Peptides against a protein of PDB entry 5Z08. Designs and how they scored, part 239

Target 1, 168 residues: chain A of PDB entry 5Z08
Amino acid sequence: RQKDEWAKKTSSLMKQLDWFIGEHLGAMLAAEELGGPVVGELMEIDPDDLSAGFNAHGKLKKATSQPDLDRRQRRIDDIWGPQDEQGQAHKRKRGADEALAASAEMRDLIEQLMNKLVEAGGDNSATYVEIPRESAAARFLVRSKVAMFHPNDARRLRLVDFGRDLDD
Target 2, 222 residues: chain B of PDB entry 5Z08
Amino acid sequence: GLPRLIDAIEEASKIPAKRRQTPIKPTIEKLTTHLYTHGASPDSLLRLADLLTLRNHLDQASLAAITRNLYPSSTVSDEVVLRFIGALGHGQLKPTLALQALFLRWLVMVYHLLENPGVLGQVYGVLFDLLDTAAIRPQLCHLLALVTRRKHVRPFRIQAILTLSRQTGGDPNLTGLLRVFKNYYPEIIVGDATKGRASAFKHPDPQWRQHLDEIQQRRSEA

## One batch from the design tools (peptide; made by RFdiffusion4, then SolubleMPNN)

Design b2_p23_6_s1 (from b2_p23_6, 14 letters changed)
Fold by OpenDDE base, seed 4:
Structure b2_p23_6_s1 (fold): chain B 168 residues (1-168), chain C 222 residues (1-222), chain A 23 residues (1-23)
Amino acid sequence: as target 1 above (168 residues)
Amino acid sequence: as target 2 above (222 residues)
Amino acid sequence: SELEEQLRKMIEEIEILIRKALK
């Protein structure tokens, strides 16, 4: 009975977390991956903003005319395509795809971390997930103090043990 | 002597710890004591670099202890440097990131003893591309601060470090490296992130430096 | 950031529940 209630509550919280990732974090994580601001520095990043790219300061590139910006703008234009209507639609789609990809990466990473916690059965040494790269998602979890890297292997990530404070 | 100790450790490194007939710890302690007292010759440094960088059955504590006592009695060859550089980054065959951080720290501390400091400049790209690895970034930035020359300060690297600095919330080591870049290109606007505390890249271990100087002084008297 | 704190609270609550379910 209590286990079923905990399972239901866990499921409900996971759904809320999935919503939070999809609605709030995905675009910001994508922006960080694209060389934009760190997650939380710019609130309400639109997928269209992702398509515009970020300047050296992590701010949205305003369409300003400076030539050294032009080579980088050309590379960004090469990455993001021409500013024609079709190019803008492709840019918007690409921005949305990057936000979706970032959301999926974060969701998958959290799921793996939670699954390893369950599988470990209380053995903290068995709670590590192998990560393919230091992603914006992984960095965000570490900055949020919910995950930590293995002290000797930064490819291994685990959830922070919040439960040690419960048995004291 | 040191060569015989290295021979014993090399042989033990081929065997899993559980299958060793004799504990290796006493031999490691003898090695580290010898290194602390006399330092390592160029030939011994190369052999020790292989032990430290190649995948073997030595435990991390032993590898770390050897690295912490890796005093050169003479110069450090390009070959030794390249062994340590080749061991950096991600991979199943590479040393742990903790050990890589010790290697980078060692390279910083022995930089003045390199036979050819230019060798690090040749592998600058390899080092620079590892800046995203948080576990080694402090020591890597310090090493890059020593190695950086005008030829290395390129627009793409300036941008990469600025981007990474933002992504890290203004890591003081990255800010310190940007300050080194600014010495070559004063026009580099190290933005508000550089109003933050830049690392001064102080010597990682003053006691280690002093002891190294004592070992090096004995060489000049011989 | 506020987002980091929100995520932390959510994950912490889930982790506590998981640990309780494993006891």
Scores: peptide ipSAE 0.241, ipTM 0.360, DockQ to the pose 0.240
Fold by OpenDDE base, seed 5:
Structure b2_p23_6_s1 (fold): chain B 168 residues (1-168), chain C 222 residues (1-222), chain A 23 residues (1-23)
Amino acid sequence: as target 1 above (168 residues)
Amino acid sequence: as target 2 above (222 residues)
Amino acid sequence: SELEEQLRKMIEEIEILIRKALK
């Protein structure tokens, strides 16, 4: 009975977390990945703003087509396409796709971190998730003091142990 | 004078070494001696930049010797800077990576003499994309450390440095560059794998600096 | 940031529940 109540409460909180990620974090994480501001510097990033790009100050660029020779900037420019109506539609779609991808990455990472916590059975050494890259999602979790890197391996991430302070 | 020496070298550079009537080494030695004594004017500097960056029949030792003695007597134009930047990277028509490292070192040493330091900021992306090239990375990181402004510190570049730092086992030059980034964005999280000794980016050649200062001082007295 | 704090609170609550369920 108590386990079932905890499971229900966990499921409810996970749904709230999923909503929070999708509605508030996804676009900001995508903006960070695309070279925009760090998550939390710009609270309202429209997916359309992701398509407009970010200036040298991390503010929304007016889409000045300066051929920035940066390969990632080219990818961003390729993301952003020509400034015609079709280009704007393609930009919006791509901004939305990047926000969705960032949301999915954050969700998957949190899920993996939680699953490893469950599987470890109290062994903190077994709680590490291998991350393929240091993503905006991973950095955000670390800034939030929710996750930490392995001291010797930045490809390994684990949840911060919040529970130990409760048993002492 | 210097222009005549450059003329002779330009003509010799068009001819394969085996087909030259006279050895070029004595002319290169005269050039490097002149450069060491008087430096290069803006016009001469541009011509020398072309000799150094364009594919020709000059040997690598000669090109390196010219680069090591490339003291500006005045300012360094945007055009000269762009010639050296254009010569960076991989390609059949590009200078050797060893020579490119010397060019980057030179740009570091003459950075304070640029007519427009902002020109390097405009090509920041080009420079940054070369960080994966190990042979030029030390000098490239040093140059980027000088050039970096808030406008260049982007999340994607932060991530790129962090990724490359992990792949290289924590290259101290990358850690040094990341420290420069942190000056603009203190909130940058450096993963534990990037916790290492950062390069201090000291002047690469104090003797060269002193000699440059002597050449520049003569200009102010004229 | 406010967002970081919100995320932290949510994950902390979940983690506490997970740990309680494992005891």
Scores: peptide ipSAE 0.243, ipTM 0.358, DockQ to the pose 0.214
Fold by OpenDDE base, seed 3:
Structure b2_p23_6_s1 (fold): chain B 168 residues (1-168), chain C 222 residues (1-222), chain A 23 residues (1-23)
Amino acid sequence: as target 1 above (168 residues)
Amino acid sequence: as target 2 above (222 residues)
Amino acid sequence: SELEEQLRKMIEEIEILIRKALK
């Protein structure tokens, strides 16, 4: 009985979280991933600065001239460039697709992190999820102090132990 | 106009009171007077919701005064609602529980002006999980009484309210919420602990309602 | 449960951050 009640409550909260991610967070995550403003930081991030990416501490890297700048810049230009009427419809569709993708990535990442927490049975070393890349979703969770990278491996992410007050 | 008053308050909110060159109180008074007379547009409501819910250097009396005069001249967007919902609970970055109670009271009083009342139903669990917070429970139960639909009335929530009702010695607001649940599931045994007086969830401020109606009527004539 | 509390905190933190991002 208690397990069923807990499962129902968890499911209800996850649905709320899923809604929250889909309706509010996804577009912002997509914007960050595409070189828009950082989710949760009012920092006027210059589109040019966004191309530099974030370090493991969630700080903007200095714009190194790396060629991946061109793809992100094209995406930024596609998202923020002059909105020709035809460009607006494609831009809206692409923006919607990127928002959906970002929402899905965040949902999946949270689900994986929570599943690992449950599976670990209190072993903090077993709570790490391997992430294929440092995504806007991963960065957001870290900035939120909800997740943390492994000290020696930025490809490993875990939930923060919420038994500690966020004030510590 | 209202936007300029909000601009001035936003700028002042970034600066500690001791470091402000000019007292903000006269500007707050102008703002609250304007809100009382004309209400707030959807755009102004969003900006004011940010001022009320985000940590800044505004004093609690000013925040409370703005909240008490936060008359919508039109509708209330989902975005505005979610700003207030996100401000609820415990944490150093969250508003005081006293302000949270005012926000919940405000949501109750403007519920009929929500663009999408369903948004509160989507965050029902977040609201429900705060029922143990005594300082906001009266207004929270009232809001939940408005928001509750059949889909929210689940066995675990019924049991949670029953347990909390026992722990609180039969809080009338919890008993009132259980009665709302019983409307959807008549088989809910509101046990002896609920023999207490249930809250009827009457409008918390009839004068505020009347004044809101006057502001809303002026929009329909415009 | 511990997980339930964690989930609540996560939701709350996300809500706070969304509010900051929408500003």
Scores: peptide ipSAE 0.100, ipTM 0.298, DockQ to the pose 0.058
Fold by OpenDDE base, seed 1:
Structure b2_p23_6_s1 (fold): chain B 168 residues (1-168), chain C 222 residues (1-222), chain A 23 residues (1-23)
Amino acid sequence: as target 1 above (168 residues)
Amino acid sequence: as target 2 above (222 residues)
Amino acid sequence: SELEEQLRKMIEEIEILIRKALK
């Protein structure tokens, strides 16, 4: 019975978290990944802004064809054919796809972190997840003080142990 | 050709049905006939994915008809896949759940034509979180059964599917997905609630498959 | 940021529940 109640509560909270990631974080995480502002500096990022890309200073690029855009950004620009209404729809959609990808990355990372916590059985050394790259998602979790990098290995991330403070 | 038909439908999709000068239905019928005969190129497939997934003024019957005839003549790009995935779930800007079920069914039927099947693995969590949506669950479980790898079978997800299975009274599709999980972790107890028949995730439309194969064969001869 | 705090609160609550279930 208690396990079932726990499972229900956890599921409910995960749904809320998923909603929060999808509705509030995804676009901002995508913007940060594309060289835009750090998550939380700009609360409202238009998908169109994601489409225009960001300069090395995190500012929205004006429509000038600068050649040195990273391959990911070039792929973004190449799918945006001419400035017709179709081009704008494609732009908005690509921004939405990047936001979705960023949301998925954040969700997967959180889920991996939670799973490692379950598997570790109280051994904090076993709670580390290996991350393939330092993503905007990983950085955001660390800034949020919900995750910590391994002191000697920035490829290892774990949840912060919040359970210690329950006995205080 | 197909691009011109798509152009006409795109323009019509911007206008409410009551304000259109010409009925769009004949153009939709021409499009679906063309798709049935020749399939959609990667470029056309992308444009059609936009029409299907973005909120526009096309009627549900037209959108369903396009989806049912959405035969790829070649491969399916990551971008096309992500557009359909992005259209899933609840929201005012999202397609109807009925149309989403058709999208998921389509993804199942074209899974072998994906340029990068790994793209679905990257959005696995997004898909998994939609399992509580009864209207899309059958097709979603089937897609997840194809996509699932060992890295996706995690303790949390095992517990989540077990919980949802109990809550649904042992949905056969969830039981089917849990059997896929059990292939990676044999210790998974498909609990007493799963005394029911598991879905075998058979191909949803053998006739559609056969017709797709015919369209794909024409590409190999060109 | 407000978003960071909101995320923290959500994850903290989940983590607490996980730990309670493991006892």
Scores: peptide ipSAE 0.245, ipTM 0.374, DockQ to the pose 0.247

Design b2_p23_6_s2 (from b2_p23_6, 15 letters changed)
Fold by OpenDDE base, seed 3:
Structure b2_p23_6_s2 (fold): chain B 168 residues (1-168), chain C 222 residues (1-222), chain A 23 residues (1-23)
Amino acid sequence: as target 1 above (168 residues)
Amino acid sequence: as target 2 above (222 residues)
Amino acid sequence: SSLEEQLRLMIEEISVLKRKALK
């Protein structure tokens, strides 16, 4: 009975998470991927800073190369700037498609991270998911203190084990 | 100004009440007075939504006081709405159900100020799935009554409300929501168990409405 | 950010519940 309640609650929370990702986070992740602001930071983060990724400690790497500020600023302005109705519709569609893609990536990544943590049975080495790139999704998870990169391999991401403290 | 008050409260919210060097209550009172007098800008609303919805060290009375005085001076962004929606439901990290009820009440009262009322329609399923939560059901039904469109009135949701109505002994708020559904599907039989007085979903606080209108009028004159 | 915290809180809660459901 209690397990069933926990399972139901888990399912409900997963649906809420899916909704949160799909309705909120996806668009912002897409914006970040497109050179927009960092998810949840209103600070004009230079798109270059967004592309720089995070170190093993979740800190932004200093972007060494100033990629063309103008093209990225245009993309930011294109995503967030006042656009004419037609431009807004096309950008909304593109933004919606990118938001859907970002949402799917985040959902998949979270699912993989959670599954690996369960499968690892306490072996920290087995908890890592290989990520093809440092995506906005991966960065957001790290910034959220939900995930951590492998100290020696930024292509390996693991979920923070929040439940460890409950078994002691 | 309001931003400085929010700054002070944000900083205080990071610190347990027992470890604060200064009482936060006077600052909360200043904030609520300012909100009552001038309302909150979109930027301030977002910051306040974060304070209200995120787990912090603010006491429930302070959070409730802020929520009761959360008059928008302008529009309410999707982001603000979604902060409140994200705060709904059961969870150790979520606001209390009492505070969630205040959030839902607030959303009802500011519904006409939403930049995009459609945002609530997008989250309709999330809201609908919370109808079993008795503590928030009255305000939730009211919000759903405002949000419901034909696209939301699906057979499975009709059946879910009917089932829940039977299980609750005919909650008048559920009956009220069923009446809204019936506007789209007249064939819905609000069965005998719903013989109870349906909630009319009247404005929760006419005085709050009047005061909001006064704040909104000042913006149009500026 | 508040969103980061929200995600963390959600994932934390899910993770805790999943673990509880598996015990």
Scores: peptide ipSAE 0.335, ipTM 0.398, DockQ to the pose 0.265; fails the geometry check
Fold by OpenDDE base, seed 1:
Parts: structure tokens; sequence; C-alpha cells
Structure b2_p23_6_s2 (fold): chain B 168 residues (1-168), chain C 222 residues (1-222), chain A 23 residues (1-23)
């Protein structure tokens, strides 16, 4: 009986997590991946705003006049050369598609992390998931104190074992 | 005025939220509104830097809101800069990594207002040693890109970035920083790890920049 | 609460419940 209640509660919380990722986190993660603000710096990102792209400054391209690049930022821009129009060819993937992709990445990553923790059977060395790159999703999990990178390999991510912290 | 608002927040910061008789949110909103309209003087910036960087009972949302509205009305002193740098890294007494990222972003955005830009060059090693902290790496690389001079580009740091770039699967921010290094030492072989996209280190917030410029202009006219 | 805190609390609770269900 108690196990069934815990299973039901787990299922309910997983649905809430999926909703939270899809409705709130995905757009912010996508914005970070597109060179926008880090998740939490801008709380109100409309997926439609993602389609407008971020200006050189990580905010929505408004038609406003090229702000006078400070001398130091100008130097960095000079080093990188003119952002060729081809670099602005971030394919107009609809901001919605990027938000969906970011949400899917986060969901999949959390699922893999949880599964690896269960499969490891208490072996901390076996709890690592290999990630192809350090994504906004991975960084967010680490900032949230939910996941940790391997100390010697940032391609390896593990879920924090919240159960051990209770027994110690 | 701004000093009175800071006084009230300083006193409230000493008391846990659950034990406060009065909600702090209205005072924070008044503070952020004032900062947005008028900016912060050097003295006010120092006091606010202490509130943001020292352990207190202010909630993360309030600290983030203050940081997002931390417009200097004048210059930024070395002391203010050093408070934010001293708040970086891991530790129970340190601000959250999310808040540290906001501090680094702020330093990037106000870098042109520093009284002595060289102060960041003096703490370059401290900043560089934090590159392994993924949560702050994007803003840290941007700040380092601004701060880096020829004297900072050392073989051990080049190798450290290359190693970390391999370990991260070619983080665009690290690739961007390595390109800055290459400007001082063209012989740096930015190997296969750098065939990836490099961050251009664009200004984090053009609207914030524009609003800062408006605040700074008002001071020059007064 | 920050989004980070919200996510942490959710995942923490899920993780604890999963362990309890497996015992």
Amino acid sequence: as target 1 above (168 residues)
Amino acid sequence: as target 2 above (222 residues)
Amino acid sequence: SSLEEQLRLMIEEISVLKRKALK
C-alpha cells in the first residue's frame, strides 16, 4: 500500500516536472543556447521572442540604433571580424522549435541521470552519463545542485544522490 | 532617498524572513525603482555590493533584482569590483553560483565605467582559476576576454584552456577566450577543439546598456 | 524561490520517493 502511494506520488511529480520543463524552463534554456541570458537572468522569455533572435547583447533584436559599442567590446568584435550575415544565419528555427528542443534535451538528460543512478546500485563511479557537450541544460542542473560533473571530465555528469545525504 | 532605502534593507538583512515583522519586498521594489531611475552613487554601490556579496538573510530573488538594476550613476571603484570578485567561487559563505553569474555579467556591462580597469588584471589568476566552474564559465570567459592582456597569456594558461576545452567537448566560451589569446600569440594552435563555434562575447544586455548610457548622460549634464 | 531551487526540490523529492519505493 505505501509503496503504491509512493509510486503514484512519483508519477505525479514526474508529470509536474515535465510540465515545468516544457512550460517554463525550455524557452530560457533555448535562449541561453542561442547566446541569450543565462537561465534565471531573464525570467520572462516568450518562445516567440526567441524567433526574433538576440542582438549582439543577448536581448531581443529591437530596431534600435546600434548602441555605441564601448571601446573594449569593439575590440572584441574587431577580433572576431564582422559577424558575416552568414553567422546571423542561425536558421530561423522558430523560437518554439528551439524551446521544444531544449525541453526535450533537459527531459532526456534528467531521465538518463535518474536511470543511471538506479542502475549503478550504489556504485558512484557507474552513475555518470556521457553528454556530447556542456549544454545549458547540463549547466542548469549543476547550478541547481541536482547534478555534478566528473572532476576530470566535463562530458560526464551524474545526479546528486539525495538519499545518501540523509543517511550520513 | 537611496541611503535610507539601503539602511532599511541592511537592517532587514540581519533578520530571517520568517521573523521579519514587515515584508521586505516593497522596500526592495522601491530600491530597484530608484536605481532604475537614478542609478547608484559610488558610496551606494559599495553598500549594495556588501548586501549582495556578504552572507545575510536576503532572498535570492531580491538579490537578483538589485543586481539587475545596479546602474552606476558615476564610476565603479576598485573596492566595489573587489567585493564582487571576492564573492566568486565555492563555499557556504559565498553567494549562489547563479548570483555569481549575475555579478560577472554586471562587471562585463560596467567594465567601461571602472575607475581602474587594471584592478581586474591584478586578480586575473583568481578569475582564471574559476573556469572549471561551469555555472559561471560563460560570463567569466566574457569578462576574461575584456581583461586579458599579453602579460596574462602564459603557456600554462593556454594549456589549461585547451585541456578544459577538450574536457567540455569544446565549450564555445573557452574557444572564444582562446581566440582572444591568439591575438596576442598568433602561433597558438587552436586545434580541432576550436573548429567549433566560438562565442563572440556580445554585450549581454543592450537595453541595459542603453539605460545605463541615459543615466550616465544625466550626470554629465548636472 | 528561484527556478533552480524549484527544480532541485522537485528532483530531490522524486529521488527520495523512488528510493523509498524500491526498498
Scores: peptide ipSAE 0.355, ipTM 0.390, DockQ to the pose 0.264; fails the geometry check
Fold by OpenDDE base, seed 2:
Structure b2_p23_6_s2 (fold): chain B 168 residues (1-168), chain C 222 residues (1-222), chain A 23 residues (1-23)
Amino acid sequence: as target 1 above (168 residues)
Amino acid sequence: as target 2 above (222 residues)
Amino acid sequence: SSLEEQLRLMIEEISVLKRKALK
């Protein structure tokens, strides 16, 4: 009975996590990957400010900067801009696709991290997931104190074991 | 009639109080009495909105008295709404924050009389960006609670409210607005910092509402 | 950030519940 309740709660929380990633995190992760602001630093960015592009530091560039930055900014504007303007339908679709891709990457990474933690059976060396790149998703998990890089290998990421601290 | 009273006040508003030949207070009292008894037509509302929102030589007590008695006899136009929205924020040409709070309170109380409630949705960003202004935040959150639709509930705004809620120590009005957002996205986790008491956004003045209803009923019978 | 904290709390709770369900 109690195990069934915990399983139901786990399933419910997983659905909430999936929703949170899809509805809130995916677009921000995509923006970070496109050279936008770091996830969570996007305070009140005026859409007009978003149109000016992000510099290499994720800060808004003033309007005078390079054509390639305009293209990235346009993608960011497409991801974060108001949905109602007709002329940006193709750009909106591309921004939505990038947000979906970022959401999928984050979901898959979390799933792999959780699975490896369970499979390792307490062996810390076996808890690492190999990541192909340092993605916005990976960085966000580390900043969130949910995951940790291997101290000697930035391609290896592990989930923080929150359950150990309760049994000690 | 009301138009003549507005004419007299408009002319007086162009002149500093010390240079006026006649005291304006008796004319303001006549205006507020008329507004209380009959309400304001759409045309009169627009003229009064200009008097309330544009920089002139009227004293704050007179402006507040007019605002407190600004009963619409009919509907409220988009133009009137936009005058009040345009008067919000910081600046030397803007009304005082105290008067802005009265304008927001007024918009809440007359929301059901707007010709196009969607006009507030169009300026949602302008309203939302003012949430950091503590002096107007209670009335602003109440107005946003009425105006918010699914299209306005965006990740960046959710984050902005959560951030501001933490910075303010869990302002009940922000928590109330976040509950409105949760109606559209139940999955919004309101962290422990927002476990505080949420504002219920009750009507700001039940007596004002009752009197407004009486004025509105007289028009439907005429 | 608030998002980082939210994600952490969710994953923490899920991780604890998964471990309890496996015991």
Scores: peptide ipSAE 0.355, ipTM 0.396, DockQ to the pose 0.250
Fold by OpenDDE base, seed 5:
Formats: C-alpha cells, sequence, structure tokens
Structure b2_p23_6_s2 (fold): chain B 168 residues (1-168), chain C 222 residues (1-222), chain A 23 residues (1-23)
C-alpha cells in the first residue's frame, strides 16, 4: 500500500517535471543554446522571441540586415528572415522547434541520469552519463546542483544522490 | 445636480489652489455627498475619471475623497476603465502611488459592473508589469486574480511571480496570484517560496459593497 | 535562479521517493 502511494506520487511528480521542462524551461534552454541569456536571467523568452535571435550581449536582436554574421548567427538570421507574414510564421515555427528540441534534450538527460543512479547500486563510477556536448540542459542541471561533471572529464555527468544523507 | 458640481471642480482644477477665488473643499464635499447618495452615471464617471487621472491642481485629499465615493449608479464603460489603467505606474504626470492603489481597489470593487470585463484582459500585460511596484501590489494582485484567464498564464509570467516572490520574501499577495495561476495549470510547481500564507483576496470594503448594492437596486426599480 | 531551485527540489523529491519505492 505504501509502495503504491510512493509510486503514484513519483508518477505525479514526473508529470509535473515534464510539464515544467516543456512549458517553462524549453524556451529558455533554447534561447541559451542560440546565444541568448543564461536560463533564468531573461524571463520573457517566448518561443516566438527565439525567432528574433540574440545579440552578443544576450539581448533580443532586432532583425538587423547584416549578411556576414557567423554561421550560428546566420542560422539565427535565417530563423529571423524578412518580416513578411510568411517569414514571421517560419520564424515562430523554428523557435517552437528549438524549444521542443531543448525540452526533449533536458527530459532525456534527466531520465538517463536517474536511470544510471538507480542502476549503479551505489557505485559512483557507474553513475556517469556520457553527454555528446556541453548543452544548456547539462549546464542548467549543474547550476541547479542536481548534477555534477566528472572532475577529469566534462563529457561525463552524474546525478547528485540526494538520498544518501538520509540513511546516515 | 452632479454635472454642475463636476463643472465647478473642473474649472477649479485648472487653477492653483493659491490663485482660486473660492475654496474648492465645500464643492468637493457636495460632490462626495451627491455621489454617496445617488452614485455616478456613466457620463459623470468618465468626467470624474479624467479629474482623478489627469494632472491638475486638485489636492490629494480631494482626489482620494472622490475616489472613495465613486459609486457607479449603472455600468462602468471601457473608457472609464482605461483612464484608470492609463494612470498606473511611475511618472511625473501620473497620479501618486497612493491614489493609484485606490484606483485599483475601486476597479476590484466595481469589477462586476464592467460593461466589458474583457477590457482588463486586453491590458493584462500592463497590469502585470507593475507587480514590482510595492505600493500598489496588494490591490494589483487582487485585480489580476479576478482578471486572469488561461491565456494569461504563460511561463514567463509564472517565473516572474516566482522571482518576485523570492525577492519580496514571499509576499502573500503574490502567493495568492500564483494560486490563481495553479487553478489553470495545476502542474505549476510552487517551490518553498510559495509555501507561505496566500492572500484570500476578500472584498476590500464590505460596507462600500453594501452601499453600492443599494445604489444599484434603485436603478433597477426605476 | 528560482528555476534552478525548483528543478532541484523536484528532482530531489523524485529521487527520494524512487529510493523509498525500491526498498
Amino acid sequence: as target 1 above (168 residues)
Amino acid sequence: as target 2 above (222 residues)
Amino acid sequence: SSLEEQLRLMIEEISVLKRKALK
């Protein structure tokens, strides 16, 4: 009975986490990946705003016409193409797609981290997930004190074991 | 009648108090007595809203007294609402924050008499952006609690309330507003910053409500 | 940030509950 209650509560919290990632974090993570502000510094990141891009200072760029900006900036500018109705629709769609991608990455990373912690059975060496890149998602988890990088390998990330301190 | 009293006050409002030939206080008292007894028609409300929201030479006590007696005899138009909303925030041409708090309180108390409650939803962003202004926050949160719909509950606004709640040490009014947001999105995680007591957003003045109801009933019998 | 704290609290609670469910 108690185990079932804990399982139900866990499921409920996971759904809340999924909502939090999808509805709240995704756009901000995508903004950080696109050279925007660090997650939580700029609260007003709508997926629609992701289509405007960010300047070198992490501020929302107004659509500036300058062609020669760096490939990431060109992708941003291609996201930010001409202000025609069709261009705005494409921009909004691309911003939404980036937010969805960032949400999916964060969800997957958290799931992997949790699974590895359970599978490791207390072996700290087995708790590390290999990450393909240092993403906004990974950085956010570390800043949140939820995850830690391996001291010698920034491609290895582990979940902080919050339960160890309760059994001692 | 009420229009003549408003005319006299409008003319007096153009002149600095030191240059007025006659004290305006007796006319303000007559106006507030009339408003208390009969309420204000839509046309009179608009004129009074202009007197209350536009920069003029009326003293703060007179403006507050008018606002406290601003009983609508009928409905409240969008135009009247927008005058009060336009008067909110910081600026040399704007009313004092104390008077703005009275305007917000008034909007809460007459919310059920708005011709179009949706007008407040259209200016939701303007209202929401003022939450950092401590002097008007209690009444502003109450008004937002009435106005908030699902379309207004956005991630950036959720985060803004959470951040401001932390910065204020868990203002009960912000916690109350966040509870309203949770009604639309139960999944909203209210961290420890929101474990505090939430405001219940009770009617600000039950006596004012009762008197308003009496004024409104007289209209229905006419 | 508030977001960081919220995420931490959520993951912490989930982690604790998962551990309790496995015991």
Scores: peptide ipSAE 0.347, ipTM 0.401, DockQ to the pose 0.263; fails the geometry check

